# Designs tried in a protein design run: peptides against a protein of PDB entry 5K2M. Part 6

Target 1, 273 residues: chain A of PDB entry 5K2M
Amino acid sequence: MRIGITYTVLRREEMAIKERAGEFGEVVMLHEDDLLFPGNYDLDVVIIRNVSHFKALYTARLFESEGIPTVNSSRLIFEAGDKLFATLRLAGKVPVPEWKAALSEGGALRVPDSLGYPLVSKPVFGSWGRLLAKVNDRDSLEAVLEHRKWMKNPLYGIHYFQEFVEKPGRDIRSYVIGGEFVGAIYRYSNHWITNTARGGKAEPCSDPEVEELSVKAWEAFGEGALAIDIFESEKGLLVNEVNPNMEFKNAARVTGADMAGKLVEYAVEVAKT

## One batch from the design tools (peptide; made by RFdiffusion4, then SolubleMPNN)

Design b2_p29_4_s1 (from b2_p29_4, 13 letters changed)
Fold by OpenDDE base, seed 2:
Structure b2_p29_4_s1 (fold): chain B 273 residues (1-273), chain A 29 residues (1-29)
Amino acid sequence: as target 1 above (273 residues)
Amino acid sequence: MEEERRREEEERRRRLEERRERRERELAA
């Protein structure tokens, strides 16, 4: 077994994946600077750990074109890594926050007629709460739309909005790999954007409803390794988003779950199929 | 051991070639 691992930065996650992959065979670490295509890669599977969503997507697709399967697949990265495409998958299987998509400023200005205020404006791509805006009123909506006109990337012209979900000072991050629930954590924050990377505390989440909902959210895609962001709302549990390029160092530390091992085991299974 | 490893490597190479050819057909369609 020869396992590739693509990466931008050797984080705790990539080090743990490398260590666990070494138990199953030869490990080939591939920095972004090492990736030239077409290439003669002698690999059974590649674990995709590039930090950029687009770099991860293109890397996966390039290996797949050489006949090498990837974890995650380019399909999963594409569908799960876009917030709108992920919502389209999730909305048919699990409860999600109310949402609207608009393809113009004139369309976006009508979103409050359906969702009211406050809103959350999201770019369809991006991580760590980048370019998230809480839109409390018309003036804030107009400001967000004006700023989007000056952004060079045409994907910023895709206007994705959610209802603002009032949270109990935390959210849930769960992990499902190959259809198996691996673990979940609470992420505490006094800010409406919950992220442990911003100094939030993490605690283990042992809730059977979270486990069931997490598996159902994964089944909307039917493959790979996903981190799932769940909100505790007055309407019950809501699946906010999924991440096909998950960080798990805090979750692994808090839960004691071998998330790196589970990811490698799944990659080895994918290599055999 | 060496013959078994060689068979596994040959079967692996065959599977990768078959997957590549399938993907090339899917992209040409």
Scores: peptide ipSAE 0.023, ipTM 0.560, DockQ to the pose 0.000; fails the geometry check
Fold by OpenDDE base, seed 4:
Structure b2_p29_4_s1 (fold): chain B 273 residues (1-273), chain A 29 residues (1-29)
Amino acid sequence: as target 1 above (273 residues)
Amino acid sequence: MEEERRREEEERRRRLEERRERRERELAA
């Protein structure tokens, strides 16, 4: 077994994946600078750990073009890594926050007629809460839309909005790999954007409803390794988003779950198919 | 052990070739 691991930065997750992959076979670490295509890669599977969504997507697709399967697949990265495409999958299977998409400024200006205020403006791509805006009124909406006109990437012209969900000072992040629930954590934050990267407290989440909902959310995609962000709301649990390029160092530490091992085991299974 | 490893490597190569050929057909369609 020859396991590739693509990466941008050697984080704690990539180190753990490397270590666990070494138990199953030869490990080939591939920095982004090492990746040229077409190429003669002799690998059975590649674990995709590129930081950029687009770099991860294209890297996966390039290896797949060489006949080498990836974890995650380019299909999963594409469907799960776009917030709107992910919402389209999720909305058919699990409760999600109310959402609207508009393809023009004139369309976006009508979103409050359906969702009301406050609403959340999200780019369809991006990580770590980048360019999330809480839009409280018409003036704020117009300002967000004006700023989007000056953004160079045409994907900023895709206007994705959600209802603003009041959270109890925390959210839930769960992990599902190959359809198996691996674990979940509470992420505490005093900010409406909950992100553990900003030094939030994490605690284990042991809730059977979270486990069931997490598996159902994964089944909307039907493959791979996903981190799932869940909100506790007055309407019950809502699946906010999924991440096909999961960070898990805090979750692994807090839960004791072997997320790196489970990811490698799944990659080895994918290599055998 | 060595014969088993050789069989696993041969099977691995065969699977990789079959996947490449499938992918070439999918890209040509």
Scores: peptide ipSAE 0.041, ipTM 0.623, DockQ to the pose 0.000; fails the geometry check
Fold by OpenDDE base, seed 3:
Structure b2_p29_4_s1 (fold): chain B 273 residues (1-273), chain A 29 residues (1-29)
Amino acid sequence: as target 1 above (273 residues)
Amino acid sequence: MEEERRREEEERRRRLEERRERRERELAA
């Protein structure tokens, strides 16, 4: 078996994936600079670890065009990596924060009529809480919308909003790979944007309700490896978003779960199907 | 050599398409 690993930066995650993949076969590390298509890749599966969502998506699609399956698939990366598309999958399967989408400024200005204030403005793409705005009033909404008009990427014209969820100074990140719950962590932050990539403390989360909800959230997509972001709210647990290109170094460290091994095992299964 | 590689690539593509169509059917059910 020949396992490709595409990457932008050799992080702890990519090192762990490489190490575990070596137990199953030959490992081919593929930096972004090594990727040219069409190409003669002799690989049974490729694990996608490109940092950029779009680079990951296109890399997956390009390998798939060569007949090489990827983990995650380009389909999963597309559906899960867009906050709105992910919400469309999750909605009706699991509890999600109340949301609205608008395709114009005029539409966006009516969102508070449904969600009220405060609300959260999110770009449909991006990681680490980039361009998240807590919008407390009309003036703040107008300011966010005005700024979006001058952003170069047309995807900033897709307006995704959620209710503002008051969190207990933390959120939950769980990991589901191939339908198996692998583990979960609490991510602590004094800021309403909780993310361990911003220096937040992580602790193990052992909650059967989180496990059940995480599996159900994964089932909304039905494939691959997902990190699932869950809020603790007054309404109970809410699935906020999923990530098809997960960081797991903190989760693996804190839980002791073999995230890299589980990802490789799943990739080996995908290669055999 | 080049014709064999091309046949193997075509067969790999065909297998991938058959797998995709199967997954799409399984997700539509």
Scores: peptide ipSAE 0.021, ipTM 0.510, DockQ to the pose 0.000
Fold by OpenDDE base, seed 5:
Structure b2_p29_4_s1 (fold): chain B 273 residues (1-273), chain A 29 residues (1-29)
Amino acid sequence: as target 1 above (273 residues)
Amino acid sequence: MEEERRREEEERRRRLEERRERRERELAA
């Protein structure tokens, strides 16, 4: 077994994946600078750990074009890594926050007629709560839309909105790998954007409802390794988003779950199919 | 040991080639 690991930065997650992959075979670390295509890669599977969503997506697709399976697949990275496409998958299987998409400023200005205020404006791509805006009123909506006009990437012209979900000062991040629930954490924050990477406390989440919902959310995609962001709301649990490029160092530490081992085991299974 | 390693490398190479050919067929359809 030869396991590739593509990466941008050697983080604690990549170190753990490398260590666990070494138990199953030869490990080939591939920095982004080492990747040229077409190439003659002698690998049975590649674990995709590129930091950039787009770099991860293209890297996965390039290996797949050479007959080398990836974890995650380019399909999963594409569908799960776009917030709108992820919502389309999730909405058919699990409760999600109410959402609207508009393809023009004129369309976006009508979103409050359906969802009311406050809204959350999200770019369809991006991580760590970048360019999320809480839109409380018309003036704030107009300002967000005006700023979007001057953004060079055409994907910023895809206007994705959610209802603002009032949360109990925390959210849930769960992990499902190969259809198996691996663990979950609470992420505490006094800010409406909850993220442990921004200094939030993490605690174990042991809730059978979270486990069941997390598996159902994974089943909307039907493959790979996902981190799932769940909100506790007055309406019950809502699946907000999924992450096909999971950060798990905090979750692994807090839960004691072998996230890296489970990811490698799944990659080895994918290599054998 | 060396013969076993060579056999494993040849089997892996064969599997990679079969996967590439399968993928080329899937992309041509």
Scores: peptide ipSAE 0.049, ipTM 0.628, DockQ to the pose 0.000

Design b2_p29_4_s2 (from b2_p29_4, 24 letters changed)
Fold by OpenDDE base, seed 2:
Structure b2_p29_4_s2 (fold): chain B 273 residues (1-273), chain A 29 residues (1-29)
Amino acid sequence: as target 1 above (273 residues)
Amino acid sequence: AAAALAAAAARRAAELAARRAARAAALAA
């Protein structure tokens, strides 16, 4: 078996995936600079670890065009890596924060009429809380919309809003790979944007409700490896978003779960199908 | 290629459904 691993930066996750993949066959590390298509790649499966959502999506689709399956698939990356498309999948299966999408400024200005304030403005793409805005009032909404007009990417004209969820100084990140719950962590932060990559504390989360909800959230997509962001709210657990290009170094460290091994095992299963 | 990928996805979905049913049975026991 020949296992490709595409990457932008050799992180702790990519090192762990490489190490575990070596137990199943030959490992071919493919930096973004090594990728040229059509390329006539002799690979049974490719694990997609490109940092950019769009680079990951296009890389997966390019390998699939050569008949090489990917983990994650281009379909999963497309649907899970877009916050609006992910919400459309999730909302039919699990509790999600209340949301609205608008396709114009005039539509976006009417979002408070149904959701009230405060709101969270999200770009449909992007990572690490980039361009998340807490919108407390009309003036803040107008400012966010004005700034969006000057953004060069047309996708910034897709106005996605959620209700602002008050969190108990933490959120939950769970991991589901091939439909198996692998583990979860609490991510602590006094800021409304929680991210452990910015120096937040992580602790193990052992909650059967989180496990059940995480599997149901993964089931909305029905394939691949997902990190799932869950909020503890007054309404109960809410699935905020999913990530088809998961960081797991903090979760693996805190839980002791072999997330890299589970990802490789799933990729090997995908290669055999 | 598209038909083969769709067939592979359908097989994976069926295998996952079976694994889910087995897990649900194990959690109910």
Scores: peptide ipSAE 0.018, ipTM 0.340, DockQ to the pose 0.000
Fold by OpenDDE base, seed 3:
Structure b2_p29_4_s2 (fold): chain B 273 residues (1-273), chain A 29 residues (1-29)
Amino acid sequence: as target 1 above (273 residues)
Amino acid sequence: AAAALAAAAARRAAELAARRAARAAALAA
């Protein structure tokens, strides 16, 4: 078995995936600079670890065009990596924050008539809380919409809003790989945007309701490896988003779960189907 | 290694099928 690993930066996650993949076969590390298509890649499966959502999506699709399966698939990266497309999958299976989508400024100005204030404006793409805005009033809504009008990427003209969820100074990140719950953590932050990348304590989460909800959220997509972001709200647990390009170094460290091993085992299963 | 992986995959598939069946029964009740 020959296992490809595509990457932008050799992080702790990519080192752990490489080490575990070496137990199952030959490992081929592929930096973004090594990727030319069409190519003659002799690989049974590729683990996608590109940092950019779009680079990961196109890399997966390019390998699939050569008959090489990927973890995650280009389909999963496309549907899970867009916040609106992910919400469309999730909303029929699990509780999600209340949301609206608008395709124009005039549509977006009517969102408060349905959701009230405060709102959260989100780009449909991007990670680490980039361009998230808490919208408390009409003036703040107009300012966000005016700024979006001048942004060069047409995807910024897709207006996705959620209700603002009050959180207990933390959120939950869980991991589901091949339909198996692997583990979960609490992520502590004094900021309304909770992210361990901005500095924060992580603690193990051992909650049966989180495990059940995480598996249900993964079943909305039905394949691959997902990190799932869950909010603790006054109305119970809400699935906020999913991540098809998961960071797991903090979760693996805190839970002791073999996230890299589970990802490689799943990639080896995909290579055999 | 290959037999252990196949056995692990089969156990996970059986567990997932059992969880799905239990959920379908709970939603039909």
Scores: peptide ipSAE 0.013, ipTM 0.397, DockQ to the pose 0.000
Fold by OpenDDE base, seed 1:
Structure b2_p29_4_s2 (fold): chain B 273 residues (1-273), chain A 29 residues (1-29)
Amino acid sequence: as target 1 above (273 residues)
Amino acid sequence: AAAALAAAAARRAAELAARRAARAAALAA
């Protein structure tokens, strides 16, 4: 068994994945600078840990073009790593926040006619709550849309909105790998954007409803390793988004779950098929 | 050379498709 690990930065997660992968076979660490395609890669599977969603997506697709399976697959990275495409998978499988997509400013200006205010404006791509805006009124909506016109990436012209979900000063992040629930945490923040990577407190979440919902959310994609972001709302639990390139250092620390081991075990099973 | 490269790419694509199908079957069981 030869296990590739692609990475941008050797984080705690990549170190743990490397360590656990060493128990199953030879580990080949592949920094982004080592990646040239087409190449002669003698690997049974590649674990994708590139920080950039797009770098992860293209790296996975490039290895797949060489016949080497990846964890996650380029399909999963593509569908789960885009908030709108992820919503399209999740919708009708699990409860999600009410949402609208608009393909123009003129369309986006009509989103409140359907969802009201407050809204959450999201880029379809990006991590750590970057460019999330709470849109309380028309003036704020116009300002967000005006700023989007000056953004160079055409994907900023895809306007994704959710209803604002009032949360109890926390959200839930769960982890499902190969269909197995691995663990969950509460992420505490006094800000409407909760993220432990931004200094939020993490605590264990032991809730059977969270576990069941997390597995169902994973089943909407049907493969790979996902972090799942869940909101506690007046409507019950809502699946907000999924992440196919998950950080888990805080969750592993707080839950004691071997998330790196479970990821490697899944990658080994993917290599055997 | 171009035909050999295309044939190699087609084989790898077929192998990938087979692996994906096997994984999907294993996850559905």
Scores: peptide ipSAE 0.023, ipTM 0.475, DockQ to the pose 0.000
Fold by OpenDDE base, seed 4:
Structure b2_p29_4_s2 (fold): chain B 273 residues (1-273), chain A 29 residues (1-29)
Amino acid sequence: as target 1 above (273 residues)
Amino acid sequence: AAAALAAAAARRAAELAARRAARAAALAA
């Protein structure tokens, strides 16, 4: 078994994945600078850990073109890493926050007629709450739309909105790998954007409703390793988003779950199919 | 305003706890 690990930055997650992968076979660390295609790679599977969503997506697809399976697959990265495409999968299986997509400014201006205010404007791509805007009123909506016109990437012309969910000063992040629930954490923040990367505390979440909902959210995609972001709302639990390029350092530390081992075990299974 | 927000947060927390308890009971049955 030869296990590739692609990475941009050797984080604690990539170190843990490397260590655990070494128990199953030979480990080939591949920095982004090492990635040339076509490349004649002698690998049974590649674990994709590139920080950029697009780099991860293209890296996965490039290895798949060489006949090498990836964890996650380019399909999963594409569908789960886009907030709109992820919502399209999730909405058929689990409760999600109310959402609208518009393909023009004139469409986006009608979103409040359906969702009301306040809204959350999200770019369809990006991580760590980048370019999330709480849209409280018409003036804020117009400002967000105006700013999007000047953004060079045409994907900023895809207008994704969600209802503003009032959270109890936290959210939930769960982890499902190969359909197995591995663990969950609460992420505490006084800001409406909850993220541990912004200095939020993490605590273990032991909730059987979270476990069941997390597995169902994973089943909307049916493969791979996902982090699942869940909101606690007045309507109950809502699946907000999924992440096919999960950070798990804080979750592994808080839960004691072997998330790196479970990811490697799944990658070894994928290599055998 | 602050007292109303705190009371609303406490109600939501109690409702969430009740839902979790009900779900835990349903999954144990």
Scores: peptide ipSAE 0.025, ipTM 0.434, DockQ to the pose 0.000; fails the geometry check

Design b2_p29_4_s4 (from b2_p29_4, 12 letters changed)
Fold by OpenDDE base, seed 1:
Structure b2_p29_4_s4 (fold): chain B 273 residues (1-273), chain A 29 residues (1-29)
Amino acid sequence: as target 1 above (273 residues)
Amino acid sequence: EEEEELLEELERLEELEKRRQELLERLKE
């Protein structure tokens, strides 16, 4: 078996994936600079680890066009990596924060009539809370909308909003690979945007409700490897978003779960189908 | 996640730096 691994930067995750993949077959590391299509790649499966969502999406689709399956698939990357598309999948299966989408400024100005204040403005793409805005009032909403008019990317014209969820100073990140729950962590933050990268403490999460909800969230997509972000709210557990290009170094360290191994095992399974 | 953001931001900055250099070269011309 020949396993490709595409990457932008050789992170701890990519090193772990490479090491585990070596136990199953020949590993071919493919830096973004080495990727040219169409090409003659002799690979049974490709693990997509490009940092950029769009680069990951296009890389996956390009390999698939050559008959090489990818983990994750371009379909999964596309649907899970877009916050609105992911919400559409999730909302039919699991509890999610209340949300609204608007396709114009005029529509967006009516969102508070449904969600109230405070609300959260999100871009449909992007990671780590970039361009997340807590909108407390009309003035803040108008400011966010005004700024979006001047943003170059037309996707910023897609207005996605959620209710503001009061969290207990933490959120949950779980990992589901091939339908199997692998593990979960609490991410502690004093800021309403929880990000472990900003020095937040991570702790193991052992909650059967989290496990069940995480699997159900994965089933909304029905394939691949996903990190799942879950909020603890007064309404109970809410699935906020999923990530088809998961970081797991902190989760692996804290839980001791072999996330890299599980990802490789799933990729090997995909290669055999 | 932060590392990926930092990397994405670095890539954006690198692209902007490249464009800046291209513009500077054109202005010298």
Scores: peptide ipSAE 0.006, ipTM 0.379, DockQ to the pose 0.000; fails the geometry check
Fold by OpenDDE base, seed 3:
Structure b2_p29_4_s4 (fold): chain B 273 residues (1-273), chain A 29 residues (1-29)
Amino acid sequence: as target 1 above (273 residues)
Amino acid sequence: EEEEELLEELERLEELEKRRQELLERLKE
């Protein structure tokens, strides 16, 4: 078994994946600078750990074009890594925050007629809560739309909105790999944008309802390794988003779950199919 | 203590590299 690992930065996650992969076969570390296509890669599977969503997507597709399966697949990265596309998958299987999409400023201005205020404006791509805006009124909506109009990336012209969900100072991040629930954490934050990487506290989450919901959310995609973000709301648990390029150092540390091992095991399974 | 400091610095650099990559992808579009 020859396992490739593509990476941008050798993080704690990549180090753990490398270590665990070494137990299953030969490990080939592939920095982004080392990747040229078409190539002659002698690999049974590639674990995609590129930091950029787009680099991860294209790297996966390029390996797949050479007959090498990837974890995650380019299909999964594409579907799960876009907030709107992910919502389309999730909404058919699990409770999600109320959402609207608009393809124009004029359409976006009508979103409050359906969702009301406050609402959240999200870009369809991006990480770490960047460019999330809580929109409390018409003036704020107009301001967000005006700013988006001057952003160079055309994807900022895709207007994705959610209802604002009041959270109990935390959210839940769960991990499902190959359809198996691996673990979950609470992420605490005093800000409405919860992110542990911004210095938030993480604690283990042991809730059967979270486990069940997480598996159902994964089933909306039907493959791969996903981190799943869940909100605790007055309506119950809501699946907010999924991440096909999961960070798990905090979750692994807090829960003791072998996230890296589970990912490698799944990659080995994929290689055998 | 030195290991903890190195780990904290590594985490900081990882965040910066992540941001760098996001910016590079935007420049390609």
Scores: peptide ipSAE 0.009, ipTM 0.420, DockQ to the pose 0.000; fails the geometry check
Fold by OpenDDE base, seed 2:
Structure b2_p29_4_s4 (fold): chain B 273 residues (1-273), chain A 29 residues (1-29)
Amino acid sequence: as target 1 above (273 residues)
Amino acid sequence: EEEEELLEELERLEELEKRRQELLERLKE
C-alpha cells in the first residue's frame, strides 16, 4: 500500500495522518510545490490535506484523472466545500437554517422579504467565517452588497444568506468518516461566530441526537470524511455547514478519538475498492 | 480553523506578493 498525502503546511493533523498512514504502508508526503500534472504517481490512494479549498479540489481531480482515488474525492470536495451546494444536499436530508440564494443585487435585496432580519451573509467559499456578516437591517444589507461589487472574485456575486440562529454561546462540530460517527465537540464562544481557534473552549459532546444527525448529514453526500457544524436552536438541531477539509486537532485532543487513524483506515478501504 | 484561515490568508498574501514582485520587475525594465 502506497499512501500519498498532499499538504500546504505540515500541521498537527498532517503529522498525525502521516504517522498513522505509516502503519498501513509506505507514505509519500507531497507538498504543493512537488505537485505537477500529468505525472507518474505510483500511489494507491491520496489523502488530500491542501489548505485551500480550490487547491484541494483541483489536486483531487488531477489525481483522479491519473486513476488514483482520493480522500476526499473531488466530487465531495466540490459539493461539500461550497456552502450553497452543501446546503442543497443537506436540505433534502436534515434540518438546516432557513436560507436564500440570489444571483443579483436586486434579488439579494428581496431576501429579507422571505427570511426577515437579522440575516447572515456568507460567501459560498472560504473557511473560518471570513466575510460572514450579520445583517441587521436594510442599510447593512446595502453596504454588504455594495462591498461585494468591488470584490474581484466573481463567486462573491453569488449571494447566499441564512437566517440568524441564536445559539447558546456554543456550537457543535462533529466528525463522520466513511459513514461512521467518530466524535463531536462543543465549541464555546462569546461571539456569534463560533470558532475554537479564537480562544474558545472545546468540550466533548456526547449526544445521541447529534450522532444520528451527523450520520444523516454525511449520508446526504454518501462518501468521505466530513466535519459537520451543527447549531443548537430553539427549533432543535440544525446542520449549518460541512467541511471536506477538516481540522480535527482540538476535537481529537478533547475527545480522545483517533480521527487521523479513522481517516487513514478509510483511505485504505478506498484504495482497495 | 483559525489556523486554516490564517494559512489561507497567508497563501493569498504570498500570491499577491509574487505578483507585486513581477510588476516591480517589469517596471524596472
Scores: peptide ipSAE 0.007, ipTM 0.390, DockQ to the pose 0.000; fails the geometry check
Fold by OpenDDE base, seed 5:
Structure b2_p29_4_s4 (fold): chain B 273 residues (1-273), chain A 29 residues (1-29)
Amino acid sequence: as target 1 above (273 residues)
Amino acid sequence: EEEEELLEELERLEELEKRRQELLERLKE
């Protein structure tokens, strides 16, 4: 068994994955600078750990073109890493926040007619709450739309909105790998954007409803390793988003779950299929 | 997680700078 690991930065997660992969076979670390295609890679599977969503997506597709399976697959990265495409998958299986998509400024200005205020404006790509805006009124909506006009990436012209969900000062991040629930944490924040990277606290989440919902959310995609963000709302649990480039350092520490081991085990299973 | 944010922002800036340079070159023609 030869296991590739692509990476941008050697983080704690990549070190843990490398260590666990060494128990199953030969490990080949592949920095982004080492990647050239077409190549002659002698690998049974590649674990994708590129930081950039697009770098991860293209790297996965390039290995797949050479007959080498990836974890995650390019399909999963594409569908799960786009907030709108992820919503389309999730909405068929699990409760999600109410949402609207518009393809023009004129369309976007009509979104409040359906969802009301406050709204959350999201880019379809990006992590860590970047370019999230709480839109409380018409003036704020116009300002967000005006700023988007000057952004270079055409994807900023895809206007994705959600209802604002009042959260109890926390959200839930769960992890599902190969269809198995691995663990979940509460992420605490006094801000409406909850992110542990910005100094939030994490605690273990042991809730059978979260476990069941997380597995159902994973089944909307049907493969791979996903981090799942869940809101506790007045309407019950809502699946907000999924992440195919999961960070798990804090979750592994807090829960004691062997997330790196589970990821490697799944990659080995994929290699044998 | 903070490092990932910084790296993604850096990549975006690099893409923007490249495109800015391309446009400036076209304006000089």
Scores: peptide ipSAE 0.006, ipTM 0.360, DockQ to the pose 0.000; fails the geometry check

